# Designs tried in a protein design run: peptides against a protein of PDB entry 3JWR. Part 296

Target 1, 323 residues: chain A of PDB entry 3JWR
Amino acid sequence: TRELQSLAAAVVPSAQTLKITDFSFSDFELSDLETALCTIRMFTDLNLVQNFQMKHEVLCRWILSVKKNYRKNVAYHNWRHAFNTAQCMFAALKAGKIQNKLTDLEILALLIAALSHDLDHRGVNNSYIQRSEHPLAQLYCHSIMEHHHFDQCLMILNSPGNQILSGLSIEEYKTTLKIIKQAILATDLALYIKRRGEFFELIRKNQFNLEDPHQKELFLAMLMTACDLSAITKPWPIQQRIAELVATEFFDQGDRERKELNIEPTDLMNREKKNKIPSMQVGFIDAICLQLYEALTHVSEDCFPLLDGCRKNRQKWQALAEQ
Target 2, 298 residues: chain A of PDB entry 3JWR as posed
Amino acid sequence: TRELQSLAAAVVPSAQTLKITDFSFSDFELSDLETALCTIRMFTDLNLVQNFQMKHEVLCRWILSVKKNYRKNVAYHNWRHAFNTAQCMFAALKAGKIQNKLTDLEILALLIAALSHDLDHRGVNNSYIQRSEHPLAQLYCHSIMEHHHFDQCLMILNSPGNQILSGLSIEEYKTTLKIIKQAILATDLALYIKRRGEFFELIRKNQFNLEDPHQKELFLAMLMTACDLSAITKPWPIQQRIAELVATEFWEQGDQVGFIDFVCTQLYEALTHVSEDCFPLLDGCRKNRQKWQALAEQ

## One batch from the design tools (peptide; made by RFdiffusion4, then SolubleMPNN)

Design b2_p23_5_s4 (from b2_p23_5, 13 letters changed)
Fold by OpenDDE base, seed 4:
Structure b2_p23_5_s4 (fold): chain B 323 residues (1-323), chain A 23 residues (1-23)
Amino acid sequence: as target 1 above (323 residues)
Amino acid sequence: SEAERRNRTLLDEILEEVAADEA
């Protein structure tokens, strides 16, 4: 395609020029082409292209395929969300120094997972999918969308001309897919809540050890969530704008819940409860985000900007909630 | 505290959603 030709022929700017190592990164001013260029740079600077012998054209095609399989009519869970998740992962690996704690296969898997974790998202949560008796709800009992996201990821990875993993051995390929699956499934917030206590307790007791395979898996799951939720850590103007996108999508779901399911939406999904957004954001930060970024910072102190950003945004939301 | 109250409320909402997804 013309798009592929343009991307494949383009000079890829440095990570410094693209600012993709910054935790404060924003994609708002970037074109779709520029987001694809950023993604190429992430793979290159993580040595994934070199270490796994990726062909440039194949990588370009894969990126465009992933982007194509996000819906444009979804306010938040679109390509830009996936891209920002991957950028946060890249920043955490590079600036946050987590790269040195992981294997190349784990890094490869995490980057692919971050980009792929919400593929074909419908702009509704698992509860809605289940209650609406969507065909996907017949395939999976829980983490319905996350299973679908992984299925889409696998489909793309195995599509002709998109096989960025073709340079891997059979064992490396299997390992990578396992980690990708676990990472995508870990983005189900329900699973995060279920597992985070173990992670926090290990940190609290100074018993956390990345040499333990189980703890490694747990850490990768927590890192995925930290990147998935990283909008909450962004500078205040960016945070506000992203929060508006999230609210838009949630209110769209709430409107559908009223119309299609004949139910009153929760405050989070209720357009009539816009005035509660600041207090709900404070609650979200306290209940979900703060401990995660605190724990991540304990694993790698260079991830502190994520925690600091989260704390600053809590203060801003609290100030609005008091008005 | 008010923060603790908000934390508990949101956690309860999330847990209820999780329970609904598992039912």
Scores: peptide ipSAE 0.018, ipTM 0.640, DockQ to the pose 0.181
Fold by OpenDDE base, seed 3:
Structure b2_p23_5_s4 (fold): chain B 323 residues (1-323), chain A 23 residues (1-23)
Amino acid sequence: as target 1 above (323 residues)
Amino acid sequence: SEAERRNRTLLDEILEEVAADEA
């Protein structure tokens, strides 16, 4: 395609120029082409292209395929969300110095997972899928959408001309797919809530050890969630704008819940309750986000900007909630 | 082709193993 030709021929700017090592990064000013260029840079600077012998054209095609398999009519869970998740992962690995704690296969898997974790997202949560009796709900009992996202990821990875993992051995390929699956499934907040206590307890007791395979897996899951939720850490103007996108999508779901399911949406999904957004954001930060970024910062102090951003945004949302 | 069939079989085996490890 012309798009592929343009991308493959383009000069890829440095990570410094693209600012993709910054936790404060925003994609709002970037074109789709620039987001693809950023993604190439992430793979390159993490040494994934070299170490796994990726062909440039194949990587370009894969990126464009991933982007294409996000829906444009979804307000938040689109390519830009996946891209921002991957960028946060990149920043955590580089600026947060987590790269040195992980294997190349883990890094490869995490980056692929971050970009792929919401593939073909429909703008509705697992609860909606379940309640609507969608065919996907018949296939999976839990983490319905995350299983679907992984299936989409696998489909793309195995598509002709998109096989960025073709340079891997069979064992490396198996390992990578396992980690990708685990990482994508970890983005189900229900699973996060279920598992986070173990992580926090290990941190609290100063018993956390990345050399333990189980703890490594747990950490990768927590890191995925931290990147997936990283919008909450962004500078306030960026946070506000992203929160509006999230609210838009949630309200769209709520409208569908009313229309299609004949149910009253929860406050989170109810556009009539938009005045509760600030207080709900505070609640979300307190219940879900703060402890995660505290724990992550404990693992790597260089991840502090994520925690600091989260705290600052909590203050801003609290101030709005008090008005 | 026979090669394509072999590759598909290998891929299926790999995917089954990955699925089993995650079960």
Scores: peptide ipSAE 0.022, ipTM 0.559, DockQ to the pose 0.016
Fold by OpenDDE base, seed 1:
Structure b2_p23_5_s4 (fold): chain B 323 residues (1-323), chain A 23 residues (1-23)
Amino acid sequence: as target 1 above (323 residues)
Amino acid sequence: SEAERRNRTLLDEILEEVAADEA
């Protein structure tokens, strides 16, 4: 395609030029081509291209395939969300120095997972999928969409000309896919809630050890969630704009719930309750976000900008909630 | 306070939505 030709022929700017190492990064001003260039740079600077012998054209095609398999008619869970998740992963790995704690396969898996974790997202949550009796709800009982996202990821990875993992041994390939699956599934917030207690307890007791395979898996899950939710850590103007996108998508779901399911949406999904957004954001930060970024910062102090951003945004949302 | 009560109620709603996704 013309897009592939343009991408493959383009000079990829440095990470410094692209500012993709910054926790404060914003994609708002970037073209689709520039987001793809950023993605190439992430793979390159994490040594994934070299270590796993990726062909440039194959990587370019894979990136474009991933991008193409996000829906443009979805307000938030689109390519830009996946891209920002991956960028946060990159920043956490590089600037946050998490790279030094992980294997190359884990890094490879996390980056692929971050980019792929919401593939073919429909702008509705698992509850909606289940209540609407969607065919996907017949395939999976839990984490319905996350299973679908992984299936889409696997499909793309195995598509002709998109096989970025072709340089891996059979064992490396199996390991990578396992980690990708676990990482994508970990983005189900319900699973995060289920598992986070173990992680926080390990941190609290100073018993956290990445050499333990179980604890490693747990950490990767927590890191994925931290990147997936990283919009909450962004500078206030960015956070506010992303929150509007999230609200738009939630309200779209609520509208569909009324129309298609004949139910009254919850306040979170209710367009008429938009005045509750600031208070809900404070609650979300307190219940879900703060402790995660505190724990992550405990693992690596260089991740502090995520925690600091989260705290600052809590103050901003609280101020709005008091008006 | 009323603000604290309101925030707790909204938080509970958020957590219920998360739990519903697991079911």
Scores: peptide ipSAE 0.019, ipTM 0.665, DockQ to the pose 0.192
Fold by OpenDDE base, seed 2:
Structure b2_p23_5_s4 (fold): chain B 323 residues (1-323), chain A 23 residues (1-23)
Amino acid sequence: as target 1 above (323 residues)
Amino acid sequence: SEAERRNRTLLDEILEEVAADEA
């Protein structure tokens, strides 16, 4: 395609020029082509292209395929969300110095997972999928959408001309896929809530050890969630705009719940409760986000900008909630 | 404060909604 030719022939700017090492990064002014260029730079600067012998054209095609398999009619869970998740992962690895704590296979898996974690998202949560009796709800009992996202990820990775993992040994390939699957499934917030207590307790007791395979898996899951939720850490103007996209998608689901399921939506998804957004954001930060970024900062102090951003946005939302 | 009270109630709602996706 012309798009592939343009991308493959383009000079990829430096990470510094693209500002993709910044925790304050915004994609709002970037074209789709520029987001793809940023993604190439992430793979290159993490040494993934060299270490796993990726062909440039194959990587370009894979990126475009991933982007194409996000829906444009979904307000928040689209390519830009996946791209921002991956950018936060890149920043956490580089600026946050987490790269030094992980293997190349783990880094490869996390970056692929971040880009792929919401593939073919329909703009509705697992509860809606279950209640609507969607065919996917018959295939999977828990984490329905996350299983679907992984299936889509696997489909793309195995598609002709998209096989960015072809340079891996059989064992490396199996390991990478395992980590990708675990990372994508970890983005189910229900699983995060279930598992986070173990992680926080290990940190609190100063017993956290990345050399333990179980604790490594747990950390990768927490890191994925931290990147997935990273919009909450962004400078206030960016955070506020992204919060509007999230609200739009939730309200769209609520509207569908009324129309299609004859159900009164919860406040979170109720368009008529828009005035509760600030207080709900404060609650979300307190219940879900703060402890995660605190724990992550304990693992790597250079991740502090994420925690600081989250705290600052809590203050902003609290001020709005008090009006 | 009233804001804190409202936030606690909303937090419970959010947590219940998230937990329902796993049930």
Scores: peptide ipSAE 0.019, ipTM 0.668, DockQ to the pose 0.158

Design b2_p23_6_s1 (from b2_p23_6, 9 letters changed)
Fold by OpenDDE base, seed 2:
Structure b2_p23_6_s1 (fold): chain B 323 residues (1-323), chain A 23 residues (1-23)
Amino acid sequence: as target 1 above (323 residues)
Amino acid sequence: SDLDYFLERAAEAGVDPDFAESW
């Protein structure tokens, strides 16, 4: 395609020029081509291209295939969300110095997982999929969409000309796919809630050890969630704009719930409750986000900008909730 | 359960109990 030719021939700017090492990064000013260039830079600067002998054209095709398999008619869970998740992962690995704590296979898996974790997202949650009796709800009892996202990820990785993992040994390939699956499934926020207590307790007791395989898996899951939710950490103007995209998608689901399922949507998905967004954001930060970024900062102090951003946005949302 | 405690804390914070299922 013309898009592939343009991407493959383009000079990839430095991470410094692209600002992809910054926790404050915004994609709002970037074209789709520039987001693909940023993605190439992430793979290159993490030494993944060199260490796993990726062909440049294959990587370019894979990135474009991943981007193509996100829906454009979904307000939030689209390519830009996946790209921002991957950028936060890159920043956490580089600026947050988490790269030094992980293997090259774990880093490879996390970056692929971050880009792939919401593939073919339909702009509706697992509860809607279950209640609408969608065919996917018959295949999976829990984390329905996350299983689908992984299946889409695997399909793309195995597609002709997209095999970025062809340089891996059979054992490396199996290990990488296992970690990708675990990381994508970990983005189910219901699973995060179930598992985070173990992680926080290990941190609190100063018993956290990345040499333990179970604790490593747990950390990778928490890191994926931290990157997935990273919009809450962004500078206030960026946070507000992303919150509007999330609200738009949730209100679209609420409208469908009312029309298709004859149910009253929850306040979060009810467009008539838009005035509750500030208080709901405060509640979300307190219940879900703060402890995660505190724990992540305990693992690596260089991740503090994520925690600081989350705290600052809490104050901004609280001030709006009091009006 | 830790989940129940969290759901209670979330509710106290004005978060819909279904919030965790909504994201």
Scores: peptide ipSAE 0.023, ipTM 0.668, DockQ to the pose 0.316
Fold by OpenDDE base, seed 3:
Structure b2_p23_6_s1 (fold): chain B 323 residues (1-323), chain A 23 residues (1-23)
Amino acid sequence: as target 1 above (323 residues)
Amino acid sequence: SDLDYFLERAAEAGVDPDFAESW
């Protein structure tokens, strides 16, 4: 395609020029081509292209295939969300100095997972899929969409001309797919809630050890969630705009819940309750985000900008909730 | 626990327990 030719022939700017090491990064000003260039730079600067012998054209095709398999009619859970998740992962690995704590296969898996974790997202949550008796709900009992996202990820990785993992040994390939699956499944916030207590307790007791395989797996799951939710850490103008996209998607779900399921949506999904957004954001930060970024900052102090951003946005949302 | 503290604060902010399942 012309798009592939343009991408493959383009000079890839430095990570510094693209600002993709910044926790304050915004994609709002970037074209789709520029997001793809950023993604190439992430793979390159993490040494993944070299270490796993990726062909440039294959990587370009894979990126474009991943982007194409996000829906354009979904307000938030689209390519830009996946791209921002991957950018936060890159920033956490580089600026947050987590790269030195992980293997190359773990880094490879996390970056692929971040880009792929919401593939073919429909703009509705697992609860809606279950309640609507969607065919996907017949395949999976829990983490329905995350299983679907992984299936889509696997489909793309195995598609002709998209096989970015072709340079891996059989064992490396198996390991990478295992980690990708675990990382995508970890983006189910229901699983996060179930597992986070163990992580926080290990941190609190100073017993956290990345040399333990179970704790490593737990950390990768927490890191995925931290990147997935990283919109909450962004500078306030960026945070507000992303919160509007989230609200739009949630209200669209709520409208569908009324129309298709004949149910009253929860306040989060209810367009008529838009005035509760600030208080709900405060609650979300307190219930879900703060401890995660505190714990992540404990693992690597250089991740502090994520925690600081989350705290600052909490204050901003609280001020709006008091009006 | 620290977790209980944050969940309590979230509840005080009027967050639905199902909030995490909605994201």
Scores: peptide ipSAE 0.026, ipTM 0.677, DockQ to the pose 0.209
Fold by OpenDDE base, seed 1:
Structure b2_p23_6_s1 (fold): chain B 323 residues (1-323), chain A 23 residues (1-23)
Amino acid sequence: as target 1 above (323 residues)
Amino acid sequence: SDLDYFLERAAEAGVDPDFAESW
């Protein structure tokens, strides 16, 4: 395609030029081509291209295939969300110095997972999928969309000309796919809530050990969630803009719930209750986000900008809730 | 439990407990 030719022939700017090591990064001003260039840079600077012998054209095709399998008519859960999740992962690995704590296979898996974790997202949550009796709800009992995202990820990875993992041994390939699956499934916030207590307790007791395979898996799950939710950590103008996208998507779901299911939406999905957004954001930060970024910062102090950003945005949302 | 913590903090903010299922 013309897009592939343009991407494959383009000079890839440095991570410094692209600012992809910054926790404050924004994609708003970037073209689709520039987001793809950023993605190539992430793979390159994490040594994944070299260590796993990725062909440049194959990587380019894979990136474009991943991008193509996000829906353009979804306000938030689109390519830009996946790209920002991956950028946060990259920043956490590099600037947050988590790279030194992980294997190359774990890093490979996390980056692929971050880019792929919402593939073919429909702009509706698992509850909607269940209540609408969608065919996907017949395949999976829990984490319906996350299983679908993984299936889409696997499909792309196995597609002709997209096989970025072809340089791996059979054992490395199996390990990588296992980690990708676990990482994508970990983006189900219900699973995060179920598992986070163990992680926080390990941190609190100073018993956290990445050499333990179970604790490693737990950490990778927490790191995925931290990157997936990283919009909450962004500078206020960026956070506010992303919150508008999230609200748009949630209201679109609520409108569909009324129209298609004849259900009154929850406050979060209810367009008529938009004035509750600030208080809901405060609640979300307190209930979900703060402890995660505190724990992550305990594992690596260089991740503090995520925690600081989250705290600052809490103050901003609280101020709006008091108006 | 982590769920109880979420529900408590969500309730304090006037957030529906089903909020966790929304993300």
Scores: peptide ipSAE 0.024, ipTM 0.675, DockQ to the pose 0.306
Fold by OpenDDE base, seed 5:
Order: C-alpha cells, then sequence, then structure tokens
Structure b2_p23_6_s1 (fold): chain B 323 residues (1-323), chain A 23 residues (1-23)
C-alpha cells in the first residue's frame, strides 16, 4: 500500500527528537505517520529489531495492521490510547531503568502487548458486553474484551507479511505469546484489584524479588496496568483532555444503556452527572492509582515522575471538586 | 478483600461500586 511504502521509506528520527523517553509525552500534535515512526524507534532502541532479526518492512506492516484494527469512531479506546500505553512502557523501560530488570523476551512481549491490549475495542466495558448478551460473552466468562484483544493480537501476528516473531525459536515464540496473553489480560482492572494486594505486601515487607517467576509475572501485570492508566500521571492540560475523551466514551455507553438495555447508568456513565467527574477522579486516584505508582517507584526510583504527576493531578481534581 | 477496599474507597468518593467493572 501507499501508506506502507511511505512508512518503510521514511527516515526514523531519534528517540530524543521524538521525546518518547519523556513521561510527560503527548501524542496530540503527532500525525498517524509520526506515531508509527515513534513505534519503530521504540522497537529499535530496545534492541528488539536486532535481537530478534525483524525485517523492517514486516515491522512496518505489522504496526500499520495494529493501527488499522483500532476503531476510529471510539472516543478513547483507539490507536492513540494504545500508542500512549506503549510510549509509557518505553519511557518506564528506558528513563525508568526497568529494562535492566527484564529479559529481551519480556520486553518484546510487553511492547507488543501495550500496542495490542485494546485491539478492536468497541467503546463499551465488559459489564455492558455481558448485560447486552453479546456473542463474546458466550465465549468468555471473565475478562471478555481482554480475551478478544489477545485473539486479535494473535490473528495479526500470524497474518501473512506481519510475522514480526518469525526470527524466534519455537520455545521463544511460545514464551513470548504466554507473556503477551498475561499482559493483555492484566489490563482488566478487576484482575488488577484482585492481585495488587500481594504486590504491595511484597514491597512493604521488602521481600519483592524479580528472580522469583511468580513475582516476575506479578510485576509485569502491575507494570502493564501502570502504563495503561498513565494518562492520570500526565501534565494537567493533557490529563484534562484525556479525561474528556474518557467521559465522552463512558457517556456514550450510558446513553446506550438507557436506550438498548432500559437501565439507569452508573454515575460514571451518566451524562447528567458530569458535575461529579472531579470527585470521581479523586476517588479513582485514591482507590486505584496512588498505591500502584508508589509501589512502582519503590521498584525503580526513576519512575517517580509518574507518581509525582498522579499526586499533582489529584490536587487539581480536588480543587475542582470543592468548587 | 481488595475488592471491598476498592468499593469502600470508591463509595467514599461517590464512585459507583461498579466502577472497577467499568474500566
Amino acid sequence: as target 1 above (323 residues)
Amino acid sequence: SDLDYFLERAAEAGVDPDFAESW
């Protein structure tokens, strides 16, 4: 395609020029081509292209295929969300120095998972999928959308001309797919809530050890969630804009819940309760975000900008809630 | 449970207990 030819022929700027190592990064001013160039740079600077013998054209095609399989009519859970999740992962690995704690296969899996974790998202949550009796709810009882996202990820990875993992051995391939699946499933916030207590307790007791396979798996899950929620850490103008996108998508779901299911939506999904957004954001930060970024900062102090950003945004939302 | 903690903190903030299922 013309798009593939343009991407494959383009000079890829440095990570410094693209600012993709910055925790304060924003994609708002980037074209779709520039987001794809950033993605190539992430794979290159993590040594994934070299270590796994990726062909440049195949990587370009894969990136474009992933981008194409996000819906353009979804306000928040689109390519830009996945791209920002992957950029936060890259920043955490490089600037946060987490790359030195992980294997090349784990890094490969996390980057693929971050880009793929919301593939074909429909702008509705698992609760809506269940209550609407969608066909996907018949296939999976829990984490319905996350299983679908993984299935889409696998479909793309196995598609002709998109096989970025063809340089891996059979055992490396199996390991990578296992980690990708676990990482995508970990973005179900219900699973995060279920598992985070174990992680926080290990940190609190100074018993956290990445050489333990179970604790490694737990850490990768927590890191995925930290990147997926990283909008809450961004500079205030960026945070506000992203919160508007989230609210738009949630209100669209609430409108559908009224119309299609004949139910009153929750406050989070209720357009009529938009004045509660600031207080709900404070509650979300306190209940979900703060302890995670605190724990991540204990694993690597260079991740402090994420925690600092979260704290600053809590103050801003609290000030709006008091108005 | 960790879920109960979330639900309590969410309720204190005026967030619906279904919030965890909403994300």
Scores: peptide ipSAE 0.023, ipTM 0.671, DockQ to the pose 0.333

